# Peptides against a protein of PDB entry 4BOS, part 29

Target 1, 163 residues: chain A of PDB entry 4BOS
Amino acid sequence: PVLTRTVVPADNSCLFTSVYYVVEGGVLNPACAPEMRRLIAQIVASDPDFYSEAILGKTNQEYCDWIKRDDTWGGAIEISILSKFYQCEICVVDTQTVRIDRFGEDAGYTKRVLLIYDGIHYDPLQRNFPDPDTPPLTIFSSNDDIVLVQALELADEARRRRQ
Target 2, 163 residues: chain A of PDB entry 4BOS as posed
Amino acid sequence: PVLTRTVVPADNSALFTSVYYVVEGGVLNPACAPEMRRLIAQIVASDPDFYSEAILGKTNQEYCDWIKRDDTWGGAIEISILSKFYQCEICVVDTQTVRIDRFGEDAGYTKRVLLIYDGIHYDPLQRNFPDPDTPPLTIFSSNDDIVLVQALELADEARRRRQ

## One batch from the design tools (peptide; made by RFdiffusion4, then SolubleMPNN)

Design b1_p12_8_s4 (from b1_p12_8, 7 letters changed)
Fold by OpenDDE base, seed 2:
Structure b1_p12_8_s4 (fold): chain B 163 residues (1-163), chain A 12 residues (1-12)
Amino acid sequence: as target 1 above (163 residues)
Amino acid sequence: DRGVGSTKPIKK
């Protein structure tokens, strides 16, 4: 089994597309972004005490309006929210640093998904199996450390290609 | 403000 990336469009919504891909078991749907943005806005709006200006960098309402724009880029805040919503650890391997940032690592989730990030773009990661009849896996055990090693290797290779 | 083009996954 090998870990591979699926390149999603660089349309300002790559994070949402990538998350949707992995949490839905490998479904590529760039049209999911508007709904994902609305979902995040809904969650943020539902808890103004937690999602404060200190966390958001803007008022709760301003953030909700901002994230629903079709050109705003998602980041750590959105990943954290989506991790909680989907009840899974979201692991982001950074090709610039060859490090993994784990979101939801302290929540006790049994599942993890992986994204690869280059500083301006997110792509989803999947495990491909030698049996062509076995579909790729995007949802892993949170105890599967091998997939993290493979993600680091993939990121390192990507970094070398840019040098 | 992290801006429109912010994708940095920095934990809060």
Scores: peptide ipSAE 0.054, ipTM 0.756, DockQ to the pose 0.371
Fold by OpenDDE base, seed 3:
Structure b1_p12_8_s4 (fold): chain B 163 residues (1-163), chain A 12 residues (1-12)
Amino acid sequence: as target 1 above (163 residues)
Amino acid sequence: DRGVGSTKPIKK
């Protein structure tokens, strides 16, 4: 089995497309972004005490209006929200630093998904199997440390290619 | 504020 990257469009919504891909078992749907943005806004609006201005960097209402725009970029806040919503770890491997940031690591989730990040763009990761009739895997056990090693290998190779 | 183009997955 080998871990591979699926390139999604660089349309300002790559994070949402990538998360949707991995949590839905490998479904590539760039049109999912508007609904994903609305979902995040709905969650944020539902708990203004937790999602405060201190956390969001703007008022709760301003954030909700902002994140629903089609040209605003998602990051750590959105990943944290989506991790909680889908009840899984979201692991982001950074090709610039060759490190993995784990979101939801202290929540006790049994599943994890993986994204690869290059500083401005997110793509989903999947495990491919030798048997062509076996579909790729995007949802891993939170105990599967091998997939994290493979993600670091991908990031390290990507970094070497840029140097 | 984060800005329109902030994508960094850095936890606060």
Scores: peptide ipSAE 0.155, ipTM 0.793, DockQ to the pose 0.350
Fold by OpenDDE base, seed 4:
Structure b1_p12_8_s4 (fold): chain B 163 residues (1-163), chain A 12 residues (1-12)
Amino acid sequence: as target 1 above (163 residues)
Amino acid sequence: DRGVGSTKPIKK
């Protein structure tokens, strides 16, 4: 089996599209972003003590209004929230550093999903099988460290292509 | 505010 990326649109909502893709088993739906943005805002607004100005960089209300815009980019805060919401690890391999950042790693989740990130754009990762009739896998065991090795290899190859 | 089209960093 080979780990590959599915390129999603660079429409400012690539993070949300990518997360939706992997947690739904490989469903590409660029129209999912508005509701996912509202979900983030709802969760942020529900806990102003945790989601403070120190964490958000702006007031809780300002952040909620900001993330609901269709042209603002999600990041670590959104990934952390979505990891908890979907009850899975979200592993992000960074092509700039060839490192993996694991979100939700201390929560004891049994499942993990993978994204690839280049500093600006997010794409989802999937495992393709030799049998063409077997659909790609996007949800892995949290004990599957082979997929993390494959993600690093994919990121390293991407970095080499930029040299 | 970091800007409308700004990306947020992943954790390190």
Scores: peptide ipSAE 0.064, ipTM 0.751, DockQ to the pose 0.256
Fold by OpenDDE base, seed 5:
Structure b1_p12_8_s4 (fold): chain B 163 residues (1-163), chain A 12 residues (1-12)
Amino acid sequence: as target 1 above (163 residues)
Amino acid sequence: DRGVGSTKPIKK
């Protein structure tokens, strides 16, 4: 079994497309972003005390309007929200630093999904199996540390290609 | 404000 990257469009919504891909078991849907943006805005609007201006960098209402635009980029705030919503750990391997940032690691989730990030673009990761009849896996056990090692190896190789 | 084309950094 090998961990591989599925390249999604660089259309300002790659984070949402990538998250949707992994949490839905490998479904590529570039049109999923508008609804996911609305979901995030709804969650943020529901708790203005937690999602404060200090966290958002703008007022709660301004953030909600901003994230619903089709050209704004998601990041750590949105990943954290989506981790909570989907009740899974979201692990992001960074090709620039060759490190993994884990979102939701203290929540006790039994599942984890993986994204690869290069500083501006997100792609989903999947495990491919030798048996062609076995579909790729995107949802892993939170006890599967091998997949994290494989993600680091993948990121290191990507970094080497750019250097 | 970071703008519409900005990538929010990964924190953890």
Scores: peptide ipSAE 0.066, ipTM 0.756, DockQ to the pose 0.265; fails the geometry check

## One batch from the design tools (peptide; made by RFdiffusion4, then SolubleMPNN)

Design b1_p13_1_s1 (from b1_p13_1, 4 letters changed)
Fold by OpenDDE base, seed 1:
Structure b1_p13_1_s1 (fold): chain B 163 residues (1-163), chain A 13 residues (1-13)
Amino acid sequence: as target 1 above (163 residues)
Amino acid sequence: RPPLDEEARRAAA
């Protein structure tokens, strides 16, 4: 089995497209972003005490309106929210630092999904199998550390290509 | 754990 990258559009919503891809088992839907953004806004709005201005950098309402725009970028807060919503660890391998940032790692989830990030763009990762009739896997066991090694290998190779 | 701050948010797409 080989871990591979699916390049999604660089349309300011690549984070949402990538998360949707992996949590839905490998469904590429670039039109999923509006609903993903609204989901984030709904969760943020539901807890103004936790999602305070200090965390958001703007008022709760302003942030909700901002994240629902089609040209604004999600980040760590969105990944954390989506990890909790989908009840899975979201592992982001960074091609610039060759490190994995794990969101939800201490929540006790049994599942993990993987994204690859280059500083400005997110793509989803999937495991491909030798049998062409076996569909790629995007949802892994949270005990599957081999996939993390493979993700680091992908990131290191990507970094070497750019240096 | 990764930080949940505005700086981390701005570093992503």
Scores: peptide ipSAE 0.044, ipTM 0.739, DockQ to the pose 0.084; fails the geometry check
Fold by OpenDDE base, seed 3:
Structure b1_p13_1_s1 (fold): chain B 163 residues (1-163), chain A 13 residues (1-13)
Amino acid sequence: as target 1 above (163 residues)
Amino acid sequence: RPPLDEEARRAAA
């Protein structure tokens, strides 16, 4: 089995599309972003004490309005929120640094999903199997560290291609 | 956009 990348559109909502892809078991839906943005805004608005200006970089209200725009980019804050919402660890491998940032790693989740990030764009990762009748896997055990090694390999290959 | 690690650090703070 090999870990592969599914390229999603670079339409400012690639993070949301990528997360949706992996948590839904490999469903590509570029139209999922509006509702995911609204979901995040709803969660943020529900807990202004936790999602403070210090975390958001703007008022709670301003952030909610901002994230619901169709041209604003999600990042670590949104990944953290989505990790908590979907109750899974979200692992992001960075092709620039060849490192993995784990979101939700201390929450005790039994599942993990993987994204690949190049500094501006997010794509989902999936495990493909030799048997063509076995569908790709996007949800892994949080104890599956082999997939993390494979993700690092993908990132390193991507980095070498750009240098 | 800021690096992922910087964003992660901010979110974790």
Scores: peptide ipSAE 0.042, ipTM 0.743, DockQ to the pose 0.067
Fold by OpenDDE base, seed 4:
Structure b1_p13_1_s1 (fold): chain B 163 residues (1-163), chain A 13 residues (1-13)
Amino acid sequence: as target 1 above (163 residues)
Amino acid sequence: RPPLDEEARRAAA
């Protein structure tokens, strides 16, 4: 089995598209972003004590309005929220540093999904199988450390290509 | 573990 990358559009919503892809089992839907942005805003608005100005860099309401724009970028805040919402680890392998940032790693989730990140763009990762009748896997066991090794190898190869 | 703060948010996107 091989871990591969599916390139999603660089349309300012690549994070949302990528997360949706992996948590829905490999469904590519670039139109998913507006609803996911609204979901983020709803969750942020629901807990202004936690999602404070110190974290958001702006008022809670301003952040909610900002993230719902179709041209604003999601980041660690959004990944953390989506990890909790979908009840899975979101593992982001960075091609610039060849490291994996694990969101939700201490929450006790049994599942993990993987994204690849180059500093400005997110893409989803999936495991492809030799049997053409076996669909690609995007949701992995949190005990599957092989997929993390494969992700690091993929990131290292990508890093070498860009340097 | 990545911190949940503005700096981490900006670094991630």
Scores: peptide ipSAE 0.042, ipTM 0.741, DockQ to the pose 0.057
Fold by OpenDDE base, seed 5:
Structure b1_p13_1_s1 (fold): chain B 163 residues (1-163), chain A 13 residues (1-13)
Amino acid sequence: as target 1 above (163 residues)
Amino acid sequence: RPPLDEEARRAAA
């Protein structure tokens, strides 16, 4: 089995496209972002005590208006929200630092998904199998730490290609 | 990092 990257469009919504891809088992839908942005805004608006200006960097209302724009980038806040919504750990491997940031790791989820990030773009990761009749896997056990090692190897190779 | 890149790496508190 090999961990591979599926390149999604660099259209300012790559995080949302990538998350949708992995949580839906490998479905590429570049048009999914508007509804995901609205979902996040709805969740943030529903809990202004937790999603405060200290966390958002702007007022709750300003954030909701901002994240619903088609040209704003999702980041750690949005990943945290999506992790909780989809009830899975979201692991992001960074090719610039060759480290993994784990979102939802303390929630006790049984499943994890993986993204790769290069500082300006997110892509989804999947496990391919030798049997051509076995579809790629995007949802892993939260006990599968081998996939994290494979993700680090993939990121390290990507970094070396750029240097 | 550029503003958009910074938005992509925006940390949650």
Scores: peptide ipSAE 0.040, ipTM 0.727, DockQ to the pose 0.154

Design b1_p13_1_s3 (from b1_p13_1, 4 letters changed)
Fold by OpenDDE base, seed 1:
Structure b1_p13_1_s3 (fold): chain B 163 residues (1-163), chain A 13 residues (1-13)
Amino acid sequence: as target 1 above (163 residues)
Amino acid sequence: RPPLDEEARRAAR
């Protein structure tokens, strides 16, 4: 089996599209972002003590309104929230640094999903099988460290292509 | 573990 990248649209919502893809088992839905943005806003609004102005860079209310716009970008805050919501580790491999940032690694989740990030765009990762009747796998065991090695390999190859 | 702060947010976008 090989780990592959599915390129999703660069429409300001690539993070949400990518997360949705992997947590739903490989469903590409570029229209999923509005609902996911609302989910983020709801969770942020529910805990103003944790999601403070110091963390958000703006008031809690302002952030909620901002993230619900169709042209604003999600980041670490959104990934952290989505990791908790979907109860899975979200591993982001960065092609610029060839490193993996693991969100939710201390939460004891049994599952992990993987994204690839190039500094301005997120894409989902999936494991493909030689059997055409076996669908790609997007949800991995949190004990599957081979997939992390494969993700780093993809990132390194991507970086080499840019050199 | 990546920190959940404004700097991390910007770096991840």
Scores: peptide ipSAE 0.044, ipTM 0.751, DockQ to the pose 0.057
Fold by OpenDDE base, seed 2:
Structure b1_p13_1_s3 (fold): chain B 163 residues (1-163), chain A 13 residues (1-13)
Amino acid sequence: as target 1 above (163 residues)
Amino acid sequence: RPPLDEEARRAAR
């Protein structure tokens, strides 16, 4: 078994496409972003006490309008929200720093998904199996430390390749 | 685009 990267379109919605891919078991849908953006806006709007200006960097209403634009980029706040919504840990391996940021790590989720991030673009990660009839795995056990090691290896290789 | 670490810190506040 090997961990591999699926390159999604380098548009303003690569984060949403990547998250959708992994949480849906490997479904590539570049058109998923508008609905994902609306979902996030709905969640944020539902809890203005938690999603305050201090967290959002703008008013709750301003954020909701902003994130629903097709040209705005999602980041850690959106990942945190999606982690909570999908009830899974979202692990992002950064190729610039060769580290993994884990979102939802303290929530006690039994499942984790992985993204790879280069400072600009997000892509999803999946485990491929030798048997061609076995589909790639995108949802891992939160106890699977091997997949985290493999993710770091991918990030390290990517960093070395850029030098 | 802000670094993931920077945004993560902001989101954690």
Scores: peptide ipSAE 0.044, ipTM 0.757, DockQ to the pose 0.072
Fold by OpenDDE base, seed 5:
Structure b1_p13_1_s3 (fold): chain B 163 residues (1-163), chain A 13 residues (1-13)
Amino acid sequence: as target 1 above (163 residues)
Amino acid sequence: RPPLDEEARRAAR
């Protein structure tokens, strides 16, 4: 039962690739980003009162056009939207600060997924088992705090390697 | 609850 990192391509869509990987149970599809960008734009456009200029940093329409570009990066806003869409907590462990930001933690979801972030790149995390017949796990119980500890350990080790 | 603002967006990129 070891938490490991799967390195996805370091392109402008690593966040979307990483989220897709964990919510689909370990499916790596670097071509998933365009559809996910359209999904986010659709959700944002559907609720201009909530997704206001104050939140987006630009008008609702400007954001929708911007996020659909293939060279723009997602962040906390996009993670929050994807958390709501997939009905799961998305936990992001930061290797620079050795902290976990939890998105959707107050929504009462029963499942959580984990990403690792180094300031410029997102990768998905999965749990590997000693039994080779047991596939890696990417969707955890929201009560599984052990996986959060393991994620922090992984991030701390990554930070030490860069020092 | 993580904030949904420009600072949070930039920090998460």
Scores: peptide ipSAE 0.044, ipTM 0.749, DockQ to the pose 0.058; fails the geometry check
Fold by OpenDDE base, seed 3:
Structure b1_p13_1_s3 (fold): chain B 163 residues (1-163), chain A 13 residues (1-13)
Amino acid sequence: as target 1 above (163 residues)
Amino acid sequence: RPPLDEEARRAAR
């Protein structure tokens, strides 16, 4: 099996598109971002005590309005929220540093999904199987360390190719 | 686990 990258549109919502892709088992839906942005805003608004200005960098209401814009970028906060919502570890392999940042690793989730990040763009990762009748896998066991090795290899190759 | 501070937020975007 080979870990491969599915290139999603390089719009301001690539993080959301990528997360949606992996958590939904390989569904590419570039139109999913508005709903996911609203979901995040809803979660943030529901807990103003935790999602304080100190965490958000702006007031709770300002953040909610900001994240729902179609041209704002998600980051660690959004990934953490999505990890908790989808009850999975989100692993982001960075091609610039060839390292993996794991979100939700302390939550005890049994599943993990993987994204590849180059500093300005997110893409989802999937495992392809030799059998053409076996669909690609996007949700892995949290005990599957092989997929993390493969992700690092993929990122290293991407770095060498400057892609 | 990654921190949720603003620096980490910006670094992940």
Scores: peptide ipSAE 0.042, ipTM 0.743, DockQ to the pose 0.056

Design b1_p13_1_s4 (from b1_p13_1, 8 letters changed)
Fold by OpenDDE base, seed 2:
Structure b1_p13_1_s4 (fold): chain B 163 residues (1-163), chain A 13 residues (1-13)
Amino acid sequence: as target 1 above (163 residues)
Amino acid sequence: RPPADVEALLAAR
């Protein structure tokens, strides 16, 4: 089995497209972003005590209006929210640092998904199988540390290609 | 784009 990268469009919504891809089992839908943004805004608006200005960097309402714009970029806040919503770890391997940031790692989730990040763009990762009739896997066991090693290998290779 | 910094989120909470 080989871990591979699926390149999604380099638009302002690559994070949402990438998350949607992995949590839905490999469904590429670049048009998913508006609804993903609305979902995040809805979650944030529902808990203004937790999602405070200290977390958001702006008022709860300002954030909700901001994240629903089609040209704003998601980051750690949005990944954290989506991790909670989908009840899975979201592991982001960074090709610049060759490290993995694990969102939701202490929540006790049994599943994890993986993204690859290069500083300006997010892509989803998937495991391909030798049997062509077996579809790629995007949702892994949270105990599957081999996939994390493979993700680091991908990141290291990507880093070397840029150097 | 800002990095996916989980530590920053944890520190803010």
Scores: peptide ipSAE 0.043, ipTM 0.741, DockQ to the pose 0.060
Fold by OpenDDE base, seed 3:
Structure b1_p13_1_s4 (fold): chain B 163 residues (1-163), chain A 13 residues (1-13)
Amino acid sequence: as target 1 above (163 residues)
Amino acid sequence: RPPADVEALLAAR
């Protein structure tokens, strides 16, 4: 088995497309972003005490309006929210630093999904199997640390290609 | 683009 990336469009919604891909088991839908943006806004609006200006960098209402724009970028806040919503760890391997940031690691989730991030773009990761009839896996056990090693290897190779 | 930084997010809480 090998870990590979599926390149999603480099539009302003690559994070949402990537998350949707992995949590839905490998469904590529670049049109998923508007609904996911609304979902995030709904969650944020529902808990203004938790999602404060200190976290959002703007008022709760301003953030909700901002994230629903089709040209705004998601980051750590959105990943954290989506991790909680989908009840899974979201592990992001960064090709610039060759590090993995794990969102939701303290929540006790049994599942994890993986993204690869290059500083401006997110792509989803999947495990491909030798049997071509076995579909790629995007949802892993949260105890599967081998996939994290493979993600680091993938990121390191990506970094070397750019240097 | 905003980084996927858990520590940065947690520090804001």
Scores: peptide ipSAE 0.042, ipTM 0.736, DockQ to the pose 0.061
Fold by OpenDDE base, seed 4:
Structure b1_p13_1_s4 (fold): chain B 163 residues (1-163), chain A 13 residues (1-13)
Amino acid sequence: as target 1 above (163 residues)
Amino acid sequence: RPPADVEALLAAR
């Protein structure tokens, strides 16, 4: 089995598209972003005490309006929220540092999904199988540490290609 | 309790 990257559009909504891809089992739908942005805004608005200006860098209301724009970038706040919403670890391998940041790692989730990040763009990762009749896997056991090793290898290869 | 944990920033803004 090989871990591979599916390149999604660099349309400012790559994080949302990538998360949707992995949590839905490999469905590429760039049109998913508007609804996911609204979900983020709803959750942020629901807890202004936690999602304060100190956390958001702007007022709660301003952030909600901002994230609902079609040209603004999601980040760690969105990943954290989506991890909780989908009840899974979101593991992000960074090609610049060859490190994995795990969101939701202390929540006790039984499932994990993987993204690859290059500093500005997110793509989803999937496991491909030698049998062409077996569809790619995007949702892994949280005990599957082999996939994390494979993600690091993939990131290291990507890093070397850029040097 | 927050609805979701905010972890280390890995994103561009």
Scores: peptide ipSAE 0.037, ipTM 0.735, DockQ to the pose 0.044
Fold by OpenDDE base, seed 5:
Structure b1_p13_1_s4 (fold): chain B 163 residues (1-163), chain A 13 residues (1-13)
Amino acid sequence: as target 1 above (163 residues)
Amino acid sequence: RPPADVEALLAAR
């Protein structure tokens, strides 16, 4: 089994496309972003006590209006919200630092998904199998630490290609 | 763009 990267469009919504891909079992849908942006805005608006200006960097209302724009970028806040919504750990391997940021790691989720990040772009990761009749896997056990090692190896190789 | 920075998010809490 090999962990591979699926390149999604380098548009402003690559994070949302990537998350949708992994949580839906490998479905590429670049048109998923508008609804995911609205979902995030709805969740943020529903809890102004937690999603304060201190966390958002702007008022709750300003953030909701901002994230619903089709040209704004998602990041850690959006990943944390999506992790909670989909009830899975979202692991992001960074090719610049060769480290994994784990969102939802202390929530007790049994599943994890993986993204790869290069500083400006997110892509989803999947496990391919030798048997051509076995579809790629995008949802892993939260106990599967081998996939994290493979993700680090993938990121390290990507980093070396740019140096 | 904003990085997937867990530490940054935690620091804001």
Scores: peptide ipSAE 0.044, ipTM 0.745, DockQ to the pose 0.064

